# Peptides against a protein of PDB entry 5Z08: the designs that were tried, part 82

Target 1, 168 residues: chain A of PDB entry 5Z08
Amino acid sequence: RQKDEWAKKTSSLMKQLDWFIGEHLGAMLAAEELGGPVVGELMEIDPDDLSAGFNAHGKLKKATSQPDLDRRQRRIDDIWGPQDEQGQAHKRKRGADEALAASAEMRDLIEQLMNKLVEAGGDNSATYVEIPRESAAARFLVRSKVAMFHPNDARRLRLVDFGRDLDD
Target 2, 222 residues: chain B of PDB entry 5Z08
Amino acid sequence: GLPRLIDAIEEASKIPAKRRQTPIKPTIEKLTTHLYTHGASPDSLLRLADLLTLRNHLDQASLAAITRNLYPSSTVSDEVVLRFIGALGHGQLKPTLALQALFLRWLVMVYHLLENPGVLGQVYGVLFDLLDTAAIRPQLCHLLALVTRRKHVRPFRIQAILTLSRQTGGDPNLTGLLRVFKNYYPEIIVGDATKGRASAFKHPDPQWRQHLDEIQQRRSEA

## One batch from the design tools (peptide; made by RFdiffusion4, then SolubleMPNN)

Design b2_p13_5_s2 (from b2_p13_5, 9 letters changed)
Fold by OpenDDE base, seed 1:
Structure b2_p13_5_s2 (fold): chain B 168 residues (1-168), chain C 222 residues (1-222), chain A 13 residues (1-13)
Amino acid sequence: as target 1 above (168 residues)
Amino acid sequence: as target 2 above (222 residues)
Amino acid sequence: DELVQKIADLLYS
């Protein structure tokens, strides 16, 4: 009974997390990977906002702001692709693709971290996931105090064992 | 003359300090005095670059002293530049990071004497990939600030600097380099990393510059 | 914060 309730609760939490990653976090992580703001400074990033780009302060350029800001934004767009209607569509598609890629990376990383935690059976040394790069996803988890790097190897990431830290 | 001093040091560099028949320090002092007074010709610069960049038995203090007195009397060839660039990074055969920082500082100070400044642009990627090395980052950012052109300012490099800036808590040298990038692409979003103090990349040693100018002027009169 | 709480809840479960 308790194991079944735990499994249901875990499944429900994973679904909610997956939803959150897909709807919100993926776009924010993609923005960070594309040189936008660090996740946590922006509450919500629309994929369309990713396509609109960010200002020099890392803030979303609102489409309605002054013509000079639009010219600079156009120049980014000119640098990153043709500004024709096809170029705008390609940019929107690219923004959406980057958000999807970031979402997938975050999901995969969380899954690996959780799997290693379960497989380790209480051995903290076995809970580390090797990460190929310090991604926005990895940094987000560390900043959120959900994960930590190995003290001697920044390529190794593990979940914070909240159960042990409460007893210390 | 300078060639004979270099010959003596080259021979001594092959032998461990404990096995040398004569102390090398007096010869190093004569070399550095000569370099300070007359500078180094292109041929001498190449030989000295080899002594500085190749693994040998010279002590770090001697290598640093030579580097600090490495005044070109003329131009600096691509070959000399590439020797110093090739000496950068991590590895058992590489010079110490402290010495690498001196090499980068030297390249900054002699940048205007390069026969072909474009050579540094060709190895831009090699330089850029070393930005994560904290010990050489200040001088590396300064050199990159001089070398950077529009062709080097790519999205992946912008992102790499932004990422590294966040990881370092906003290193002012990285912020300075990012400002150089913004000169080519004003639309680059630096986020909170721009709120920090940026390095102005001022000349590292005005006195060294003045002395270099004096050495260079003597050649133009000859 | 909400994500951290969700992950924490998952880890404590």
Scores: peptide ipSAE 0.019, ipTM 0.273, DockQ to the pose 0.037; fails the geometry check
Fold by OpenDDE base, seed 2:
Structure b2_p13_5_s2 (fold): chain B 168 residues (1-168), chain C 222 residues (1-222), chain A 13 residues (1-13)
Amino acid sequence: as target 1 above (168 residues)
Amino acid sequence: as target 2 above (222 residues)
Amino acid sequence: DELVQKIADLLYS
């Protein structure tokens, strides 16, 4: 009985999480991956600065020097650029595709993290997921204090065991 | 009385306009006149909320007229509030966005009469997630400005408003909502976009407020 | 934060 209630509650929470990822978080993560604002950080983003795009460090690129060719900047401009009437449909579609990709990445990462937690059977050393890259999704989970990197290996990510870490 | 008028409209709402034996307009006018004169009891408000929010055969003009005259004679229950909140968003079964905007405006105007203002705080996420819907955004921002507490001001919501503000070219209602957020977290640097004109979220209809006060006063004397 | 809470709720469930 308790297991069934737990399973139902977990299923409900997973559905809510999936909804949140799909409706909100995916787009924000996509923006971060494209050099937009960091999800969950209070960024002083001047709207005028957004038009100039962000560098790889999330800092405002000064409008001056980088030529039209930076594909990443075009993606930022496609997601965040002023809605000119004609270009909006393609920009929206590309933004939607990136949001879907980011959503899928976040879902997969969460699933892997949860699976490893269950498989580890309480062994914290076995709860690490190997991540191929430090994605916006991974960084978001760490900033949110939901996940943590291995202290010696930034390629290993685990869920924070809120139950154990409070008792230590 | 009001219950009999509601009964007649409920029955008429089940029938397509072309198949009605009697025109509904005179009954709607009697209802709106009664509401304007006496307001609606909690029970009547619930029934009217169902008529306004559930898919039926009433025309948009009639629904709008009822909403504009929906003066509570007493308090507004959580159930009534939840009917209106449940009617928000996109979907074939949802009311029109124009009518949803009227519902949100109504909630703003009767906010002080809610039995439990906390009910809106419980559905804060639902309201917040609708900010991308341009047609209802002005009234949503106003309602959120009333409802927002420190617990609702989260980094992801701050970022979402900032993002949406940029996408909308600095909607003054979003700027107004960001100012409300800043009251709880002064460190929120609303970029130069908030140097723009923010909505002050003034009462949408002073005449409606005055008339509501008159209706509410009559109840206290009875 | 809601995500964090949801994930926390999942972890503690």
Scores: peptide ipSAE 0.023, ipTM 0.256, DockQ to the pose 0.133; fails the geometry check
Fold by OpenDDE base, seed 3:
Structure b2_p13_5_s2 (fold): chain B 168 residues (1-168), chain C 222 residues (1-222), chain A 13 residues (1-13)
Amino acid sequence: as target 1 above (168 residues)
Amino acid sequence: as target 2 above (222 residues)
Amino acid sequence: DELVQKIADLLYS
């Protein structure tokens, strides 16, 4: 019964989350990956803070030139230059593709996190998902206090179990 | 039900208060209570948007009370959004600036429920051109902070914010919006105008958010 | 952050 209620609730939440990811969050995460504003509480993140990324605790790191962020940062000239109709169509397509990619990454990450939580059977050590990179999706979940990094390993992410943290 | 309450208010809105056979206040209270308890369906939300945005004989207190209790039970359509956007600015047929500020606040609070957030991006220019209107600027900057995408950050808009910031003595909301612009383009030189305190654009009403979430959760169970 | 809260609500509700 509790498992079924949890499954229904999880399914409903996943549907809403899927909608939210597809309609809203994916584009914002894509913007973050492209050096745009950080999604969430830190909408006031200075661009320098965006370039810095987040530490294993979801805190802004000092601006380390992560080369991958630099490659996606478009210069002002590329954005404000005379955009031919073809250039706008290509930019729209690329933006849509990046939003879809970000949406897929977020969905996959949430699914993995949820699956690990269920599989762990209450063992907190088994709830960690290995993430290949500190993505905008991962950072967003940490900022949202939905997920947390392993204290000693920023490649390991788990869902915050709100049920247990109330008992501790 | 909610449709009947809206019917009664629509009919009353056509008649000046002095000529009404019955006071409208009890019906408004029933409406706001219903909205607080159940929220508004998309159809009801559209009808209420018309009542709020179109010129009628409803008093400002009633309009404000409806707006404060305008909880969507589901999504917010483009049509509803456009009704509120169309009601913004100066004009004899437009709602008061105080009510417009409440509409903008509402749009901020329901932004995550929009069927198509892109609709706000399409009317970005309309919103941006209203930044000189001091009475709505705080909520307008907050909404623009949510809506702004890379495509909206243009040199002329950067310059417009900088100019307006100077003219207003460094309005924190404009500084906050300029910071959002800078997030898309770090190389934007925010002159001395941005050395001031920026607005954080925090959620306008955490209690309203919590109650909205409760209403939205009941829909998923139905 | 309404989005964060909505996601948190979605993930933890």
Scores: peptide ipSAE 0.020, ipTM 0.313, DockQ to the pose 0.058; fails the geometry check
Fold by OpenDDE base, seed 4:
Structure b2_p13_5_s2 (fold): chain B 168 residues (1-168), chain C 222 residues (1-222), chain A 13 residues (1-13)
Amino acid sequence: as target 1 above (168 residues)
Amino acid sequence: as target 2 above (222 residues)
Amino acid sequence: DELVQKIADLLYS
């Protein structure tokens, strides 16, 4: 009975979290990944400054029309590039695709973090997930105090065990 | 107990060593032994932070010994953190740069015990502006590597690190910090000045970490 | 934040 109630409650919370990720958080995370504002923080970064990138001297690159723009630079340029009508429709579709991708990344990351927490059996050293990059999703979880990076390796992320902190 | 030891040291710190009736070294040794065995409570940490950061008549060896044994038994408050941050930099009233390096090292080692890690993010600018101070740069870069978030990675700071890296001949700690920045903005070109080996920002003292974990575990069992 | 609370609730459950 108690296991079933726990399973139902967990399932309900996961559904609510999934909904929140899909409806709200994914788009915000996608915006952050694309050089937009940090989720929950007002970033005073000129989008043009981010889109131009930085040269070897840390100076803004002039938007040179060079075709070999890194896919990421293209993403920034597509988001912050000239607002032509055709550019807006492509921008909206791309924004939706990036929001879906960000939502999927966030869901996967949470799932991995939770699985590692359960598998670790109380060993904090075993609760770390290896992340390929510091994503907007990872940063959001850390900023929200839900997760923490390994002190020596920013590629390792774990959930904060809130259950232990309440018994103190 | 620990409070009485702190009381005795606080009183002694007001008096020049040559004018003290009793040598303070035995009391410092008792304090450091107690800290090593039991750690410091939040209240004791605050009092010790004041002793370490405020100008007094304690000798540098005693201050360093206290800092090296400053094991938190619980959490580290914002107030304690801010005492150590406020002690950084150049000035006649500031602790020595050697002691400041120990404070930064301590903050790195106890970062996971901060009540609010965000407090360091609020003073990020203060920390960043000290990168030109060579004596504290290694520990400062390590701390910044832990604290840095996307909001801190600004164009002017990227340029500042790149410039300083060139001026220092590619300090590995600056290169390490640039790699952290690059995690947020992969388009950052780490120029030729950074072709050197980057610091991995490993834990400064594994034995200290292990001992801290033992102290922290005793609290969770109590 | 609502998400933090939801995740916290999940972890405490």
Scores: peptide ipSAE 0.020, ipTM 0.258, DockQ to the pose 0.099

Design b2_p13_5_s3 (from b2_p13_5, 8 letters changed)
Fold by OpenDDE base, seed 3:
Structure b2_p13_5_s3 (fold): chain B 168 residues (1-168), chain C 222 residues (1-222), chain A 13 residues (1-13)
Amino acid sequence: as target 1 above (168 residues)
Amino acid sequence: as target 2 above (222 residues)
Amino acid sequence: DELVEKLAELLAK
């Protein structure tokens, strides 16, 4: 019973994550790959954001992240926003294709990272995924403090063990 | 005048908020209004720098409000700069990282008013060693971008930024700083890790700049 | 942030 509930909850969370990647994150990552705004980090610290404080990882607390999301979204909209009619359709299509590619890359990377974490059985040295390139997806996960590079090898990425960080 | 307001705040800063006979907020509001209208003289800046950087019983909102209104009416001395630099980093006696970020932002915005811009170059190592502190990194990179000269661009610092850039997933501020380094040494390969957008290090607050220029103009006419 | 939370929820299990 508990395992089945856990499996259902995990499946539900994965579906929600997939939705989030496809609907929101993929476009932002594609924008970053195209030289757009960097995803998942404040480019500028606003005094109002500073007042909210930073978490242990130097990130803004959630309450102030919404304005930054809106600013990022506006910047993405400025990058991907409508130019003139015919050039727009091709740019939109290209943008959509790049967003899909970025979404796929992020999904695959998360899947690999999670699989390695499960396979490692608690051995942190075995949790590293070899990445072919430092993608926007990989960078985003690191900036988000979800993943960490190996100290000596930037081609090796692992998930941060949130379970240990809560107990410390 | 401004000195009397500072005196009152200095005395109040020695006493816990719950033990103060009078609320400090009205005095802080008078101070910030005065600073906004007239700016701070070099002597007043030094006193305010001590209030902002030394551990006292002032609340964070008051300290932030003073910092946001810390318009120099004249130049900024080395001593004032060094007070703010000394307040940076981790420690129980140091200001909050949020306040430190405001100090760095302030230093960026008043950089052109420093009596000796070279003072920041002398403490370059201290500033550089704080780049791992995420909360202050954006403003710190901006300040370093202004301060960096060829003498500061050393192989070990290049490597340190490259390493930190990888560890941070290509922080655009670090990429921006590496671009500044590359201006002195074009052979620096920023690598694939830095393919991200570099920070342009734009002025943090155009309205603050405009108001500062107005205050400074009054000095040139006197 | 939402991604981090979703991932943290997945990993905390």
Scores: peptide ipSAE 0.020, ipTM 0.598, DockQ to the pose 0.043; fails the geometry check
Fold by OpenDDE base, seed 4:
Structure b2_p13_5_s3 (fold): chain B 168 residues (1-168), chain C 222 residues (1-222), chain A 13 residues (1-13)
Amino acid sequence: as target 1 above (168 residues)
Amino acid sequence: as target 2 above (222 residues)
Amino acid sequence: DELVEKLAELLAK
């Protein structure tokens, strides 16, 4: 009975998490990967302020014509820029594809992290997942204090064990 | 005047709220109104800095209200600055991290009024070593962005901030500070962790700045 | 915040 209630509650939480990843988090993570705002802290930035870019002193760079900054700014403008008609469908599709990819990466990462935590049986050294890159997904989990990097290897990520910290 | 209001609050601060004969809130409101209207002289700033930074029986809301209205009418002395810096960090005698964040924000907003801006450069190490404290990091990075000079950009600090940036999942404030460092040493490779958006260290409160300017202008005309 | 709460609830069990 208690195991079944736990299983149901876990399943419900996983469904809610999956929904949240798919509907909200994936798009935000994709925006971060593309050089957009960091998920959670800068959500109140007006899209118009995003387009102008920030100088080294954190001031809005006036549009200086330097071409290489133009590519990242074009990506920000491509994500947040005004909807001109014909290019919008391709941009929306690409944005949707990036959001789906980010969602899939986050889901896979969470699954791997949870599986390693279960498999480790309390050995913290065995809870690390090897990540191919420092993704927006990985960074988000670390910022959220849900995961932590290995102190000596930024390619190794583990879940924070919330269960042990309550008993100490 | 302001000195009498400070006297009353200093005396009240020695007594637990439950043992006070009179509510302190009306006196705090008078103080904050006075500060908003006239600002604080250097002497008053020092006394208020002691009230804000030393452990006393004032409630957090009152301390925050005083800090939010702490307009200098003149300059800010090294002593006042050092009181606020000395109040930073972890410890039972330290102000709350929320109040420390307000102090750092205040220092950012009054930086141009410091009698000696170099005083912050002298305590740069103390400020830098607090970057691991998440609750004050945004304001601390902003202050460090103002204070940082070439002499402060050392290899060990570059490595420390890069390490902390990885550990925090690329905190945009740390990325912003690394960009400031890169202005002095262009060869600094802002690694993959810093590919994220850097925080723009904009003025924290434009309305507060405008009101401060009005108070400062009245002094120049007197 | 909501994700963290959900993950914390998932991990605290």
Scores: peptide ipSAE 0.020, ipTM 0.592, DockQ to the pose 0.042
Fold by OpenDDE base, seed 1:
Structure b2_p13_5_s3 (fold): chain B 168 residues (1-168), chain C 222 residues (1-222), chain A 13 residues (1-13)
Amino acid sequence: as target 1 above (168 residues)
Amino acid sequence: as target 2 above (222 residues)
Amino acid sequence: DELVEKLAELLAK
């Protein structure tokens, strides 16, 4: 029973996370990778935009903030793409493709980090994922204090074990 | 004259200080006095750039004194510029970071005398990649602020500055450079971490500038 | 912050 409730809660959280990555974070990470604003430092993530994602009860609110993400994406596209109308359409498509790629990278990174945490069985030394590069995704997780780099190797990233820190 | 002083210093630079028969300090003082009074011709600048940038047995105080008095009497050639740029970075054959900072400061102060200011734009990547070196960052950001054009403002460089700015806790020189980038792309969002005081990149030494102008004027009248 | 909270909640379980 408790394991089933845990599994349901985990599944729900993962769905919410996946939604957040796809709808919000992916575009912002893509912007960061493209030399736009750094996620968490620059974006007044309008507390309203973040608050619009999840209600106080952890339920997915309908993403009402679609317009502002589109405006930000437009700004990035307007900065870096060709000025021609055909260039704008190509820019929008490229921006969407980059957002999808960033979303996929973040999802994959989180999945790897979680899998390593589970596989490690309490051995903190085994919880590290090797990252090919310091991506916007990796940096975001570190800035958010969700992940940390290995003290001696910036190519190794692990989740912060919040469960242990609560028992200390 | 200046060429004979340079000859004497070049020969002395080949010999360790303990093995020199004559102290070099009086010759360095004569050189710096001459440079202060008359400046250096393009040919003399090149020779002095080699003395400053190549590994030799001159002491750091002498090298710094020469650099502080390195007034061009005319223009600064691409070759001279490239000697100083080539001396930047980490390595056993490179000048000290303190001396590199003086070279960058010098390049800032003589930027308007470059025969081809575009030469610095051609080596922009080399300069930009050194921004992580804290000891030279202030002068490097100032030089980059002068050199930066639209073609240099690329997504990866914007991101690199933003990342480095965060890692440094918002270095005001990086924030200043990012403001220069923002002039070309106004939509660059500078984060709250960069709401800090940006460097204004003021002239490093107004007295040095004034003295340079006096030296430059004397040549135009001759 | 909300992502962090959700990830923290996920990891604390």
Scores: peptide ipSAE 0.021, ipTM 0.293, DockQ to the pose 0.040
Fold by OpenDDE base, seed 5:
Structure b2_p13_5_s3 (fold): chain B 168 residues (1-168), chain C 222 residues (1-222), chain A 13 residues (1-13)
Amino acid sequence: as target 1 above (168 residues)
Amino acid sequence: as target 2 above (222 residues)
Amino acid sequence: DELVEKLAELLAK
């Protein structure tokens, strides 16, 4: 009975988390990755603003012409391409694609972090996930005090064990 | 005049609010109105800095109101600056972190009026060591962005900001400060930590700036 | 904040 209630509650929380990631967090993380506002400082990013892109100061930039070579910058530049109707549709689609990609990255990262925590069986040294890059998702989890980097290796991320800190 | 208002507030600051014979709020309002209209002379600024930074019985709202209206009518002395810097950090005798953030914001807004901007460079280490204090970090990074020179950009400070940036999940203010550091040392590999948004250290209050300029202009005409 | 709460609830189980 308690296990079933726990399983139901866990499933419900996972669904709520998935919803939150998909409906809100993904777009905000995508905005941060595109040089927009940092998640938690500005709550309301219009998906249309994501399609517009952001300047180096995290403000909606007007389409500036200089192609910077970074793949994400290319994505920003393509988002900032000529304001023809086709360009706007491509921008909106691209903003949506970036939000979906950010959502997927966040989901995957959370899943990996949770799996490692379960697998570690209480060994904190085994709870670290190797991350390929410091993503907006990783940064968000750290800012939220949900995750922490390894003190000596910023490529290793783990969940903060809220259960243990209560018992010690 | 302003000195008499400060005298009254200084005397009231020695007494707990519950033991005061008269409410201090009307005197604070007169002070803030005077400051808004005329600004503060260097001597008045020093006295007000003491009221703001030393432990007394003034309420936080009054201290914040004075700080928000602390328009210099002329220059800001090193002594005034050092009073505010000395008030930063953790301690039982120090102002609240909220007030410290207002002091740092004030220093940013009056930076161009400092008699000796180099004084902040002399206390650079004190400012830098407070970057871990989240409540004051935004204003502190802005001030450091103004103060930083090549001599301050040391390997240990670069590493400290990089480490703190990771620990804070890429605080935009730290990223902004790292960008300032990179201007002096382009070879600074700001790793994945700087792929985040850098804070543009814009003037915190354009209206306050405009009003300050009006006060400063009246002095030049007198 | 909501995410943190949800994650904390998930981890506390």
Scores: peptide ipSAE 0.019, ipTM 0.587, DockQ to the pose 0.045

